# Ledger of designs, part 101: peptides against a protein of PDB entry 3OAK

Target 1, 145 residues: chain A of PDB entry 3OAK
Amino acid sequence: DDLEQYLDEKILRLKDEMNIAAQLDIDTLNKRIETGDTSLIAMQKVKLLPKVVSVLSKANLADTILDNNLLQSVRIWLEPLPDGSLPSFEIQKSLFAALNDLPVKTEHLKESGLGRVVIFYTKSKRVEAQLARLAEKLIAEWTRP

## One batch from the design tools (peptide; made by RFdiffusion4, then SolubleMPNN)

Design b1_p25_5_s1 (from b1_p25_5, 12 letters changed)
Fold by OpenDDE base, seed 5:
Structure b1_p25_5_s1 (fold): chain B 145 residues (1-145), chain A 25 residues (1-25)
Amino acid sequence: as target 1 above (145 residues)
Amino acid sequence: GISKEELEEWEKEAEEMLEKEESLE
């Protein structure tokens, strides 16, 4: 189907863009640590966030998102950064909101590795309480017998 | 679903992330 193929390609392109953005931010932060240049700011994920949110919010893309393992890129975006920090609060909030509305199944958690990262967010002291609670809610729902 | 063993592995990896975060703070 032409539409399905188009949607797959769209999601795969976004997945690639997300991965690139994450790596560029990692590179920036590593360079900042190495050089001490505090003017180096990781902004690639933030710049791409509106596009990510737009895609993740579309109900008609849910199957395409899940089938193409876009959640793996979501996992990458949520992981702790080289300097020990977390992605911006806005990124966290947006992604968790999106996850809350997606029909995520066990198979998606396994193939993306997202489960372990969300569990991390239930434990981290640097995560806002409201997001920690949401993370707990998601884990409870995903692991329900 | 997710087995107990799988969940424990995820929790272990989450703890590793937490340790990394705390060590860099």
Scores: peptide ipSAE 0.600, ipTM 0.919, DockQ to the pose 0.805
Fold by OpenDDE base, seed 3:
Structure b1_p25_5_s1 (fold): chain B 145 residues (1-145), chain A 25 residues (1-25)
Amino acid sequence: as target 1 above (145 residues)
Amino acid sequence: GISKEELEEWEKEAEEMLEKEESLE
């Protein structure tokens, strides 16, 4: 219906915005590496984060989020950056909190590739202990028979 | 819903990410 269409379009627009933000940050960091210009700071994801958190926290959007594979964009946001760094702690914390509250199913993990990235967070030595534990919790829940 | 083979592949890819992270340090 009209509402479903509106919600689909809303989520797809956000998905596009997230993907663009991620690519712009990657481009910024690659340019920083190539030029040595330390004034180049990747901030696009941080700027968009409040909107992402707002959407991910809404229970009435859960089905639309999962059906439109927004988790693929979440996966992209969590991936390590070209300089080997991780996204900001705030991004990590916010996204993992949101994932913990979403009814994520196996099919969504396969479709998005999110599982492999969350496993990475259980192994990375740069991840805060509290988030590593949460990543482990999520993997345990998602891999239950 | 996740097969042993799929999980092993995910772990392999996660390890590759980790190796890349370490190589950049």
Scores: peptide ipSAE 0.597, ipTM 0.918, DockQ to the pose 0.822
Fold by OpenDDE base, seed 2:
Structure b1_p25_5_s1 (fold): chain B 145 residues (1-145), chain A 25 residues (1-25)
Amino acid sequence: as target 1 above (145 residues)
Amino acid sequence: GISKEELEEWEKEAEEMLEKEESLE
């Protein structure tokens, strides 16, 4: 199926872009810590966020997103940063909103490692209450027998 | 579904993330 192949390639490209953005931000923050140069700002994920949100919101891409383990990149984007901080509130909010609308199955949680990170968001004191509640909701739904 | 053991593993890893975060703050 030509369309299926096209969509797979699209998602895989985005997955790669997301991973690169995450790594670049990590590199920036590590350098900031090492050098003390406060002018170094991690902005790669923020720059790519609109594209990520656009893709994650497309119902016709849901299966492709899940089948290609894009959630692994979502997990990476949600992980704590080298300086101990969390990704921006906007990134958190956008990704959790997207997760709430995706038909995530157990197999997707296992292959992406997303479950453990979302559980983290239920516990972190640096997470906004509204997102912590949403994280709890998601975990409750995903862990149902 | 997700087994109790799997969930406990995820919770353990989440706790490790939390501890790391707290140590850096």
Scores: peptide ipSAE 0.597, ipTM 0.919, DockQ to the pose 0.763
Fold by OpenDDE base, seed 1:
Structure b1_p25_5_s1 (fold): chain B 145 residues (1-145), chain A 25 residues (1-25)
Amino acid sequence: as target 1 above (145 residues)
Amino acid sequence: GISKEELEEWEKEAEEMLEKEESLE
């Protein structure tokens, strides 16, 4: 119906915006490495984060989020950056909190590739202990027989 | 659910990400 179509389009637009933000940050950091210009700062994901959090926190959007594979964009946002660094702590914290409240199923993990990235967060030395523990919790829940 | 083989594949890819990260440190 009209509402479902509206919600699908909303999520798909956000998905596109998230992907663009991630790529722009990658481009910025690559240019920083290439030119040595330390004034270049990747800010696109941080700027978009409030909107992402707002959408992910809405229970009435859960099905639309999962059905449209928005978790693929979440996975992209969590991936290490070109300089080897991780996304900002705020991004990590916000996304993991959102993931903890979503009814994520096995099929969503497979189609998004999120599982492998969250496993990475259980192992990385640069991840805060509290988030590593949350990552472990999520993996345990998602891989439960 | 997630098969043992699938989980092992995810873990392998996670380790590859970790190795890449460590190589940049």
Scores: peptide ipSAE 0.595, ipTM 0.918, DockQ to the pose 0.777

Design b1_p25_5_s2 (from b1_p25_5, 12 letters changed)
Fold by OpenDDE base, seed 4:
Structure b1_p25_5_s2 (fold): chain B 145 residues (1-145), chain A 25 residues (1-25)
Amino acid sequence: as target 1 above (145 residues)
Amino acid sequence: GISEEELEEWEKEAEEMLEREESLE
């Protein structure tokens, strides 16, 4: 119906914005590495985070989020950056909190690649203990027979 | 569900991410 279509378009637009933000940050960091210009700071994801959190927190958007594979963009946002650094703690914390409340199914993990990244967070030595534990919890839930 | 083989692939990819992170450390 009209509402469903509207919501689909809304999520797809956000997905696109997230992908663009991620790529811009990657480009910024790559340029920083190449040029040594330490004034280059990757901030696009951080700037967009409030909007992402707002959308992910809405229960009425859960199906739309999952059906449109927004989790693929979440996966991208959580991956280590080209310089090996992690996204900001705020991004990590916010996204994992959102993931914990979403009815994520195996099919969503497969189509998004999110499982790989969350496993990474169970192993990373740079991840805060609280988030590592949450990552472990999520993996346990998702891989339960 | 997620097969054992699939999970192993995910873990392999996670290890690749760990290698990237370790390059910074």
Scores: peptide ipSAE 0.629, ipTM 0.929, DockQ to the pose 0.757
Fold by OpenDDE base, seed 2:
Structure b1_p25_5_s2 (fold): chain B 145 residues (1-145), chain A 25 residues (1-25)
Amino acid sequence: as target 1 above (145 residues)
Amino acid sequence: GISEEELEEWEKEAEEMLEREESLE
């Protein structure tokens, strides 16, 4: 129906925007490494974060989010960057909070690759303890028989 | 559910991310 189509298009547009933001940040950091220009700062994800958080927090969008594999873009945003750094703490905190409230199923984990990234966050020495604990909680919930 | 094989694969890829993090910073 009309509403379903509208919501699908909304989520797919956001998914595309997230992917573009991630790639632009990657390009920026790669150029920084190649040129040594320390003035190059990756800010595209940070700029888009408020919109992402707003969408992920809306209960009426949960099914649309999961059905359109928006979690794949969340996974991309959480991965280590080309310079070995992690996304900003604010990005990490916001996305993990959103994940904690979403009714994520096994099929969504498989489609998105989110599980592998969350496992990474349980192991990384640079991840804040509170987020590592939350990552552990999520993995425990998702891997239940 | 998630099979043991799938979980092992995820852990392997997580380890690759750890190596990337450790090797670059």
Scores: peptide ipSAE 0.640, ipTM 0.932, DockQ to the pose 0.735
Fold by OpenDDE base, seed 3:
Structure b1_p25_5_s2 (fold): chain B 145 residues (1-145), chain A 25 residues (1-25)
Amino acid sequence: as target 1 above (145 residues)
Amino acid sequence: GISEEELEEWEKEAEEMLEREESLE
């Protein structure tokens, strides 16, 4: 119906915005490395984070979020950057909190690639202990028979 | 729903991410 179409378009627009933000941050960091200009700061994801959190926290959007594979963009946001750095702690904390409340199923993990990134967070030595524990919890839940 | 082969592939890709992270040091 009209509402479903509206919500689909809303989520797809957010997905596109997230992907663009991620790429812009990568471009910024690569340029920083190439030029040595330390004034270049990657902040596009941080700027968009409040909107992402707002959407992910809404129970009435859960189906739309999952059906449109928004988790693929979440996965992209969580990956280590080309320079090896991690996204900001705030991004990590917010996204993992949101993931913990979403009814994520196996099919969503497969189509988004989220599982591989969360496994990374169980192994990384740069991840805060609280988030590593949450990552382990999520993996345990998702891999249950 | 996740096969052992799939899980191993995910772990392999996670290791690739770890290698990327280690390059920062």
Scores: peptide ipSAE 0.643, ipTM 0.932, DockQ to the pose 0.746
Fold by OpenDDE base, seed 5:
Structure b1_p25_5_s2 (fold): chain B 145 residues (1-145), chain A 25 residues (1-25)
Amino acid sequence: as target 1 above (145 residues)
Amino acid sequence: GISEEELEEWEKEAEEMLEREESLE
């Protein structure tokens, strides 16, 4: 199926772009710490966020997203950075909103590691209350008998 | 579904993330 192949390639490209953006931001922050150059700002994820949100919000892409383990890249984007900082509130809010609408199954949680990060958001003291509550809701739904 | 053992492992990894966050504070 030509369409299926096209969609798979599209999602895999986005997955790669997301991973690159995450690594570039980490590199920027590490360089900032090393050099003391406070003008260095990690902006790669923020720049790519609109594209990520656009893809994640499309119902017709849900199967492709889940089958290609794009949620692994979502996990990476949500994790606290090596320096302990969190991604921007906008990234958090956008991704959690998208997750709330995706038909995530147990198998997707296992292969992506997303569950671990969402549990983190239920416990973190730096996460906004509204997102902590949403994280709790998602965990409850995903772990129901 | 997700076994109790798996959930405990996830929680352990979440705690590691919390420790990372605490290093910033």
Scores: peptide ipSAE 0.639, ipTM 0.932, DockQ to the pose 0.717

Design b1_p25_5_s3 (from b1_p25_5, 12 letters changed)
Fold by OpenDDE base, seed 5:
Structure b1_p25_5_s3 (fold): chain B 145 residues (1-145), chain A 25 residues (1-25)
Amino acid sequence: as target 1 above (145 residues)
Amino acid sequence: GLSEEELEEWEKEAEEMLEKEEELE
């Protein structure tokens, strides 16, 4: 119906925006590495984060989020950056909190590739303990028999 | 819905990310 279509379009637009933000940040970081210009700061994801959090927190959007594979963009945002660093703690914290409240199924993990990234967060030495524990919790829930 | 093989693949890819991280440290 009209509402469903509207919601799909909304999520797909956000997905596109998230992907663009991630790529722009990658480009910025690569340019910083190339030029040595430390004034170059990757901020596109941070700027978009409030909108992402707002959408992910809405219960009525859960199905639309999952059906449109927005988790693929979440995965992209959580992936290590070209310089080996992780996204900001705020991004990590916000996204993991959102994931904890979403009815994520195995099929969504497969189509998004999110599972492998969350497992990474259980192992990385750069991840805060609280988020590592949350990552472990999520993996346990998602992979239970 | 997730096979042992699939989980192992995810873990392998996670380890690859970890190795990349460690190389950059």
Scores: peptide ipSAE 0.574, ipTM 0.914, DockQ to the pose 0.798
Fold by OpenDDE base, seed 1:
Structure b1_p25_5_s3 (fold): chain B 145 residues (1-145), chain A 25 residues (1-25)
Amino acid sequence: as target 1 above (145 residues)
Amino acid sequence: GLSEEELEEWEKEAEEMLEKEEELE
């Protein structure tokens, strides 16, 4: 119906915006490394984060989010950056909180590649302990026999 | 569900990410 189509389009637009933001930040950081220009700051994901959190927190969008593989863009946002750093703590915290409230199933982890990235967060030395523990909790829940 | 083989594959890829992170340190 019209509402379903509207919601699909909304999520797909957000997915595209998230992917663009991630790439722009990568480009900024790569240029910073190449030129040594320390004034270059990656801000695109941080600027878009409130919108992402707003969408991910809406229960009535859960099916649309999962069906359109928005988790692929979440995975991209959580990946390590070119300089070896991780996305900002705020991004990590917000996304893991959102993931904790979504009815994520194994099939969604497979199609998004999110599973491997969350496992990485259980092991990385650059991840805050509280988020590492949450990552472990999520993996345990998602991989139940 | 997720098979043991699939989980091991994810863990292997996670370790590859970790190795890349350590190379940057």
Scores: peptide ipSAE 0.570, ipTM 0.914, DockQ to the pose 0.760
Fold by OpenDDE base, seed 2:
Structure b1_p25_5_s3 (fold): chain B 145 residues (1-145), chain A 25 residues (1-25)
Amino acid sequence: as target 1 above (145 residues)
Amino acid sequence: GLSEEELEEWEKEAEEMLEKEEELE
């Protein structure tokens, strides 16, 4: 129906915006590495984060979020950056909090690739302990028989 | 559900990410 279509388009637009933000940050960091210009700062994801958090927290959008594989963009945002660093702590914290409240199913993990990335967060020494613990909790819940 | 094989695959890929991260450091 009209509402369903509207919500799908809304989520797909956000998905695209997230992917663009991630790529722009990657481009910025790659250029920083290439040129040595330390004034280059990746900020696109940070700028978009409030909108992402707002959408992910809305219960009425949960099905639309999962059905349109928005978690693939969440996965992209959580991946290590070209300089070996992780996304900002705020991004990590916000996204993991959102994931904790979403009714994520195995099929969503498979189609998004999010499972592997969250497992990575259970292992990385660069991840804060509180987020590593949350990552472990999520993996335990998602991998239940 | 998720099979043991699938979980192992994810863990392997996570390890690859970890190794790549360490190489960049």
Scores: peptide ipSAE 0.573, ipTM 0.915, DockQ to the pose 0.740
Fold by OpenDDE base, seed 3:
Structure b1_p25_5_s3 (fold): chain B 145 residues (1-145), chain A 25 residues (1-25)
Amino acid sequence: as target 1 above (145 residues)
Amino acid sequence: GLSEEELEEWEKEAEEMLEKEEELE
């Protein structure tokens, strides 16, 4: 119906915005590495984060989020950056909290590649303990028979 | 819906990601 189509388009637009934000931050950090200009700060994901959190927290959008593979963009946002750093703690915390409340299924993990990244968060020495534990919880839940 | 082989592949890719992270340090 019209509402469903509207919501699909809304989520797909957000997905595109997230992908653009991630790429712009990567470009910024690569330029920072190449030039040594420490004034270059990656801020695009942080600027968009409130909108992402707002959407991910809405129960009535869960099906639309999962059906349109928005989790692929979540996966991209969680990946290590070109300088070897992780995304900001706020991004990590917000996204993992949102994932904890979504009815994520194995098919969504396969489609998005999110599973491998969350496993990474269970292993990385630079991840806060509270988030590593949450990552472990999610993996355990998602891999249950 | 996740096979042992698929899980092992995810873990392998996670390890590769970790190795790249360590190389950048």
Scores: peptide ipSAE 0.572, ipTM 0.914, DockQ to the pose 0.745

Design b1_p25_5_s4 (from b1_p25_5, 12 letters changed)
Fold by OpenDDE base, seed 5:
Structure b1_p25_5_s4 (fold): chain B 145 residues (1-145), chain A 25 residues (1-25)
Amino acid sequence: as target 1 above (145 residues)
Amino acid sequence: GISEEELKEWEEEAEKMLEKEESLE
């Protein structure tokens, strides 16, 4: 189907862009640590966030998102950064909101590694309480017998 | 579903992330 193929390609392109953005931010932060240049700011994920949110919010893309393992890129975006910090609150909030609305299944959690990262968010002291609660809710739902 | 073993693995990985965070605090 032409539409399905188009949607697959769209999601795969976004997945690639997300991965690149994450790596660029990691590189920036590593360089900042190495050089001490505090003017180096990781902004690639933030710049791409509106596009990510737009895609993740579309119900008609849910199957395509899940089938193409876009959640792996979501996981990458949520992981702690080299300096031990977390992605911006806006990124966290947006992604968790999207996860809450997606029909995520066990298989998606396994293939993406998202489960371990969300569990981390239930335990991290740097995570806002409301997001920690949402993370707990998601884990409870995903691990329900 | 998710087995207890799998869940433990996830928790262990989450703990590694937590340790990384705490070591830099």
Scores: peptide ipSAE 0.640, ipTM 0.930, DockQ to the pose 0.798
Fold by OpenDDE base, seed 2:
Parts: C-alpha cells; structure tokens; sequence
Structure b1_p25_5_s4 (fold): chain B 145 residues (1-145), chain A 25 residues (1-25)
C-alpha cells in the first residue's frame, strides 16, 4: 500500500526529528551547566512542537503513530532534563492533550516506556495540578484489567 | 493488560526520575 508506506515514512521522519530536537536541547543544557553561559537556551523542542501537535492530532495518522512507536519520542520529550527541570508547560500540556485523544494500547505503553514517565508526572511537585490530574486519569485508563 | 509487576517496574522508574529531580533542585 503506497499510502501506508508514505504515512510510515512521514511518521518515522518526525520521530527522527523529535529525537534530534531532544538531544540538541540536552546538549545545550549540559553545555549551559558546564560553562555557566546563561545565554544558552534550549529551544529545539519548542520550535518543533507545532509540527508534532499537528501530526498527533490527525485521526488518520493514529494507527501509523502507534505502530511506529512515535510514543517513544513523546516519552523522551516529557522526561526530566539534565538540569532537573521539566520541558516547558506548553510542551507538557500539548503532549498530554494528544495522549488523551490517542487510542493507546498496553503494547504501545510497553514498547515506548511512556507509562513510567506519565506516572512520574502524577508525583512530581513541579508539575501543574491540571496535568497531574490528567496523568492520573491516563494511568487509570491504561492500567484497567 | 498490564500486570502488577509491570506497573511496579514503571513506578520504580518513575521514582528514579523523582529522586533525580529532587537531587538537582
């Protein structure tokens, strides 16, 4: 199926872009910590966020997203940063909103490691209450027998 | 579904993240 192949390639490209953005931000923050140069700002994920949100919101891409383990990249984007901080509130909010609308199955949670990160968001004191509640909702739904 | 053991593993990993966060704050 030509369309299926096209969509797979599209998602895989985005997955790669997301991973690169995450690594670049990590590198920036590590350098900031090492050098003390406060002018170093991690902005790669923020720059790519609109594209990520656009893709994650497309119903016709849901299966492709899940089948290609794009959630692994979502998990990476949500992980704590080298300086102990979290990704921007907008990134958190956007990704959790997207997760709430995706038909995530147990197998997707296992292969992506997303479950552990979402549990983290239910417990972190640096997470906004509204997102912590949403994280709790998601965990409750995903862990149902 | 997700077994209790799997859930425990996730919670343990989440705790590691929390510890890292707390140590850096």
Amino acid sequence: as target 1 above (145 residues)
Amino acid sequence: GISEEELKEWEEEAEKMLEKEESLE
Scores: peptide ipSAE 0.637, ipTM 0.930, DockQ to the pose 0.805
Fold by OpenDDE base, seed 1:
Order: structure tokens, then sequence, then C-alpha cells
Structure b1_p25_5_s4 (fold): chain B 145 residues (1-145), chain A 25 residues (1-25)
């Protein structure tokens, strides 16, 4: 119906915006490495984060989020950056909190590739202990027989 | 559910990310 179509389009637009933000940040950091210009700062994901959090926190959007594979964009946002660093702590914290409240199923993990990235967060030396523990919790829940 | 083979694949991909991170430390 009209509402479902509206919600699908909303999520797909956000997915596109998230992907663009991630790529722009990657481009910025690559240019920083290539030129040595330390004034270049990747800010696109941080700027978009409030909108992402707002959408992910809405219970009435859960099905639309999962059905449209928005978790693929979440996975992209969580991946290590070209300089080997991780996304900002705020991004990590916000996204893991959102993931903890979503009814994520095995099929969503497979189609998004999110599982492998969350496993990475259970092992990375650069991840805060509180988020590593949350990552462990999520993996345990998602891989339960 | 997730098979042992699938989980192993995820872990292998996670290890690739870790190797990249460790090479920078």
Amino acid sequence: as target 1 above (145 residues)
Amino acid sequence: GISEEELKEWEEEAEKMLEKEESLE
C-alpha cells in the first residue's frame, strides 16, 4: 500500500545516503594519506549519524529496515577505514545499540555480511571493552542453534 | 541457523580485517 511504499523508499534513500557518506569518508582519508594534508577530516558519516540512529530506533520501521537490507550499510559503516582506524566511537556505540534492539535473523546476517564485521569487533584491540562485550553478546544470540 | 562452515567463513573474513589492523600497530 501507499504507506509501505513510502517506508520502503525512505529506507532505500537512507541506505543510499549511508553508502555515499561512507565512500566520501574513504575518499577523504585516502586523499589525506596521499597528500599528507592533515587538515582533511572524514565527517560525512558523523554528520548523517543522527538520522541513521533516528530511523534504526523506530520499532515500526524494523521490518522495512531488515527487508531492504539496510544492515549492509550498517556493516559498511562499521568496517575499518583505509588508514586502519575504526569509525568514531560514537558511530560504533550508536550502531551496536541499535543492532541490539533489532530482531535480526540469520538471513539478514547472511545478506548483509554483518556477522563477519561483528566478529571482528569481538577481537580487535582498538575496540572499547564495553562494545567488544556487546559484540560477543550479539554473536552468541545470532549463532544460537 | 548458521552452519559451522558459514561461521568459519565469517571468522576467516574477520581475521583478514585483524591482520590489516595488526600490520598497522
Scores: peptide ipSAE 0.637, ipTM 0.929, DockQ to the pose 0.769
Fold by OpenDDE base, seed 3:
Structure b1_p25_5_s4 (fold): chain B 145 residues (1-145), chain A 25 residues (1-25)
Amino acid sequence: as target 1 above (145 residues)
Amino acid sequence: GISEEELKEWEEEAEKMLEKEESLE
């Protein structure tokens, strides 16, 4: 119906915005590496984060989020950056909190590739202990028979 | 719903990310 269409379009627009933000940050960091210009700071994801958190926290959007594979964009946001760094702690914390509250199913993990990235967070030496524990919790829940 | 093969593939991809992280240090 009209509402479903509206919600789909809303989520797809956000998905596009997230993907663009991620690519712009990657481009910024690659340019920083190539030029040595330390004034180049990747901030596009941080700027968009409040909107992402707002959407991910809404229970009435859960089905639309999962059906439109927004988790693929979440996965992209969590991936390590070209300089080997991780996204900001705030991004990590916010996204993992949101994932913990979403009814994520196996099919969504396969479709998005999120599983491999969360496993990475259980192994990375640069991840805060509290988030590593949460990543482990999520993997344990998602891999239950 | 996740096979052993699929889980292994995820772990291998995670290791690739980890190797990238370590190589950049």
Scores: peptide ipSAE 0.639, ipTM 0.929, DockQ to the pose 0.826

Design b1_p25_6_s3 (from b1_p25_6, 11 letters changed)
Fold by OpenDDE base, seed 4:
Parts: sequence; structure tokens; C-alpha cells
Structure b1_p25_6_s3 (fold): chain B 145 residues (1-145), chain A 25 residues (1-25)
Amino acid sequence: as target 1 above (145 residues)
Amino acid sequence: DELKKEAEEILKESEEEWKKWLEEQ
């Protein structure tokens, strides 16, 4: 119906925006590495984060979010950056909080590739302890029989 | 770069564990 189509389009637009933001930040960091210009700051994801959080926090969008594989873009945002660093703590915290409230199923993990990245957050020494614990919780929930 | 190397190593380990998890489903 019209509402369903509207919501799908909304999520797909956000997905595209997230992917663009991620790529722009990658480009910025790659240029920073190449040139040594430390004034280059990757901020596209941070700028878009409030919108992402707003969408992910809406219970009525859960099905649309999962059906349109928005979790793939969430995975992209959580992946290590070209220099091996991680996204900002705020991005990590916000996304993991959102994931904790979504009814994520195995099929969503497979189609998004999110499982591997969340496991990464259980292992990396660069991750804050509180987020590592949350990552462990999510993995435990998602792997339940 | 040690930071990048570390991240890549952890990603590799994570991938292996994820694959094992999938096999167990």
C-alpha cells in the first residue's frame, strides 16, 4: 500500500545516505594518510548520525528497517576505517543501542554481514568495555537455539 | 602500521568465528 511504499522509500534513501557518508569518510581518511594533512577530518557519518538514530529508534519502522537490509549500512558504519581505527565512540554506542532494541534474526545477520563485525567488537582492544559487553550480549542472543 | 595490522587480524579471526557460527545453525 501507499504507506508501506513510503516507508520503504524512506529507509532506502537513508541507506543510500549512510553508504555515501561512509565512503566520503573513507575517502577523507585515505587522503589524510596519503598527504599527511591532519586537518582532514572525517565527519560525514557524525553529521548524519542523528537522523540514523532517529530512524532506528522508531519501533514502527523495525520491519521496514530489517526488510530493506538497513543493517548492511549499519555494518558498514561499524567497520574499521582504512587506518585501522574505529568509528567514533558515539557512533558505536548509538548503533549498538539501536541493535539491542531491534528484533534481529539470523536471516538479517546473513544478508547484512553484521555478525562478523559485531564479533569484531567482542575482540578488539580498541573497543570500550561497555560496548564489548553489549556486543557479547547481542551475539549470545542472536546465536540462541 | 600496527593499528591497521591489528584490526585486520581481529577481522580475520572474527570472520572465522562467524563462519563457524553459521555452520552450527
Scores: peptide ipSAE 0.634, ipTM 0.942, DockQ to the pose 0.930
Fold by OpenDDE base, seed 1:
Structure b1_p25_6_s3 (fold): chain B 145 residues (1-145), chain A 25 residues (1-25)
Amino acid sequence: as target 1 above (145 residues)
Amino acid sequence: DELKKEAEEILKESEEEWKKWLEEQ
């Protein structure tokens, strides 16, 4: 119906925007590595973060979010950057908080690759303790029999 | 480039753990 189509298109547009933001940041960081120009700052994801958080927090969008594999874009945003650094603390904190409130199932983890990345956050020593604990909580919930 | 190497190593370990979990499902 019209509403379902509208919601799907809304999420798919956000998914595209997230993917573009991630790629632009990667391009910026790669260029910084190649040129040594430290004035190049990757900020596209940070700029888009408020919109992402707003959408992810809407309970009425949960099914649309999961059905359209928006978690794939969330996974991409959480992955280590070309120089091995992690996305900003604010991005990590916001996305993990959002994930904590979503009814994520095994099929969504498989489709998105999110499971591997969240496990990464339980292991990396560069992750803040509070976020590592949250990652552990999520893994425990997702792997619960 | 130690940060990149570390990240890659942890990702590999994470992948292995994830695969094991999937097998148990």
Scores: peptide ipSAE 0.636, ipTM 0.942, DockQ to the pose 0.941
Fold by OpenDDE base, seed 2:
Structure b1_p25_6_s3 (fold): chain B 145 residues (1-145), chain A 25 residues (1-25)
Amino acid sequence: as target 1 above (145 residues)
Amino acid sequence: DELKKEAEEILKESEEEWKKWLEEQ
């Protein structure tokens, strides 16, 4: 119906915006590495984060979020950057908090690749302890029979 | 460079662990 179509389009637009933001940040960091210009700072994801958090926190959007594989974009935002660093603590914290409240199923993990990345956060020594614990909690929940 | 290599290694390990879980489903 009209509402479902509207919501789908809304989520798909956000998904596109997230992917663009991630790529722009990657491009910025790659250029920083290549040129040595330390004034180059990747901030596109940070700028978009409030909008992402707002959408992910809305219960009425959960089905639309999951059906349109927005978790793929969440996964992309959580992946290590070109220099091996992780996204900002704020991005990590916000996204993991949002994931904790979503009814994520195995099929969503498969199509998004999110499972692999969250496992990464249980292993990496670069992750804050509080977020590592949350990542472990999510994996435990998602892998339950 | 070391940071990047470490991240790539952990990602690889994570992928293998995830694949094992999927196979068990």
Scores: peptide ipSAE 0.632, ipTM 0.941, DockQ to the pose 0.914
Fold by OpenDDE base, seed 5:
Structure b1_p25_6_s3 (fold): chain B 145 residues (1-145), chain A 25 residues (1-25)
Amino acid sequence: as target 1 above (145 residues)
Amino acid sequence: DELKKEAEEILKESEEEWKKWLEEQ
């Protein structure tokens, strides 16, 4: 119906914006590595984060979020950066909090690749202890029989 | 770079664990 179509378009637009933000940050960091210009700072994801959090926190958007594989973009935002570093602590914290409230199913984990990345956060020594514990909680919930 | 190498190694391990999890489902 009209509402369903509207919500789909809204989520797909956000998905596109998230992907663009991620790529722009990657490009910035790659250029920083190439040129040695330490003044180049990746900030596109940080700028978009409030909008992402707002959408992910809406209970009425949960089905639309999952059906349109927005979790793929969430996965992309959580992946290590070109220099091996992780996204900002605030991005990590916000996204993991949002994931904790979504009714994520196995099919969503498969199509998004999110499972692998969350496992990464249970292993990396670069992850804050509180977020590592939350990652472990999510994995435990998703792997329940 | 050591940081990048470490991240890649952990990603590899994470992928292996994820694959095992999928096989068990």
Scores: peptide ipSAE 0.639, ipTM 0.943, DockQ to the pose 0.928

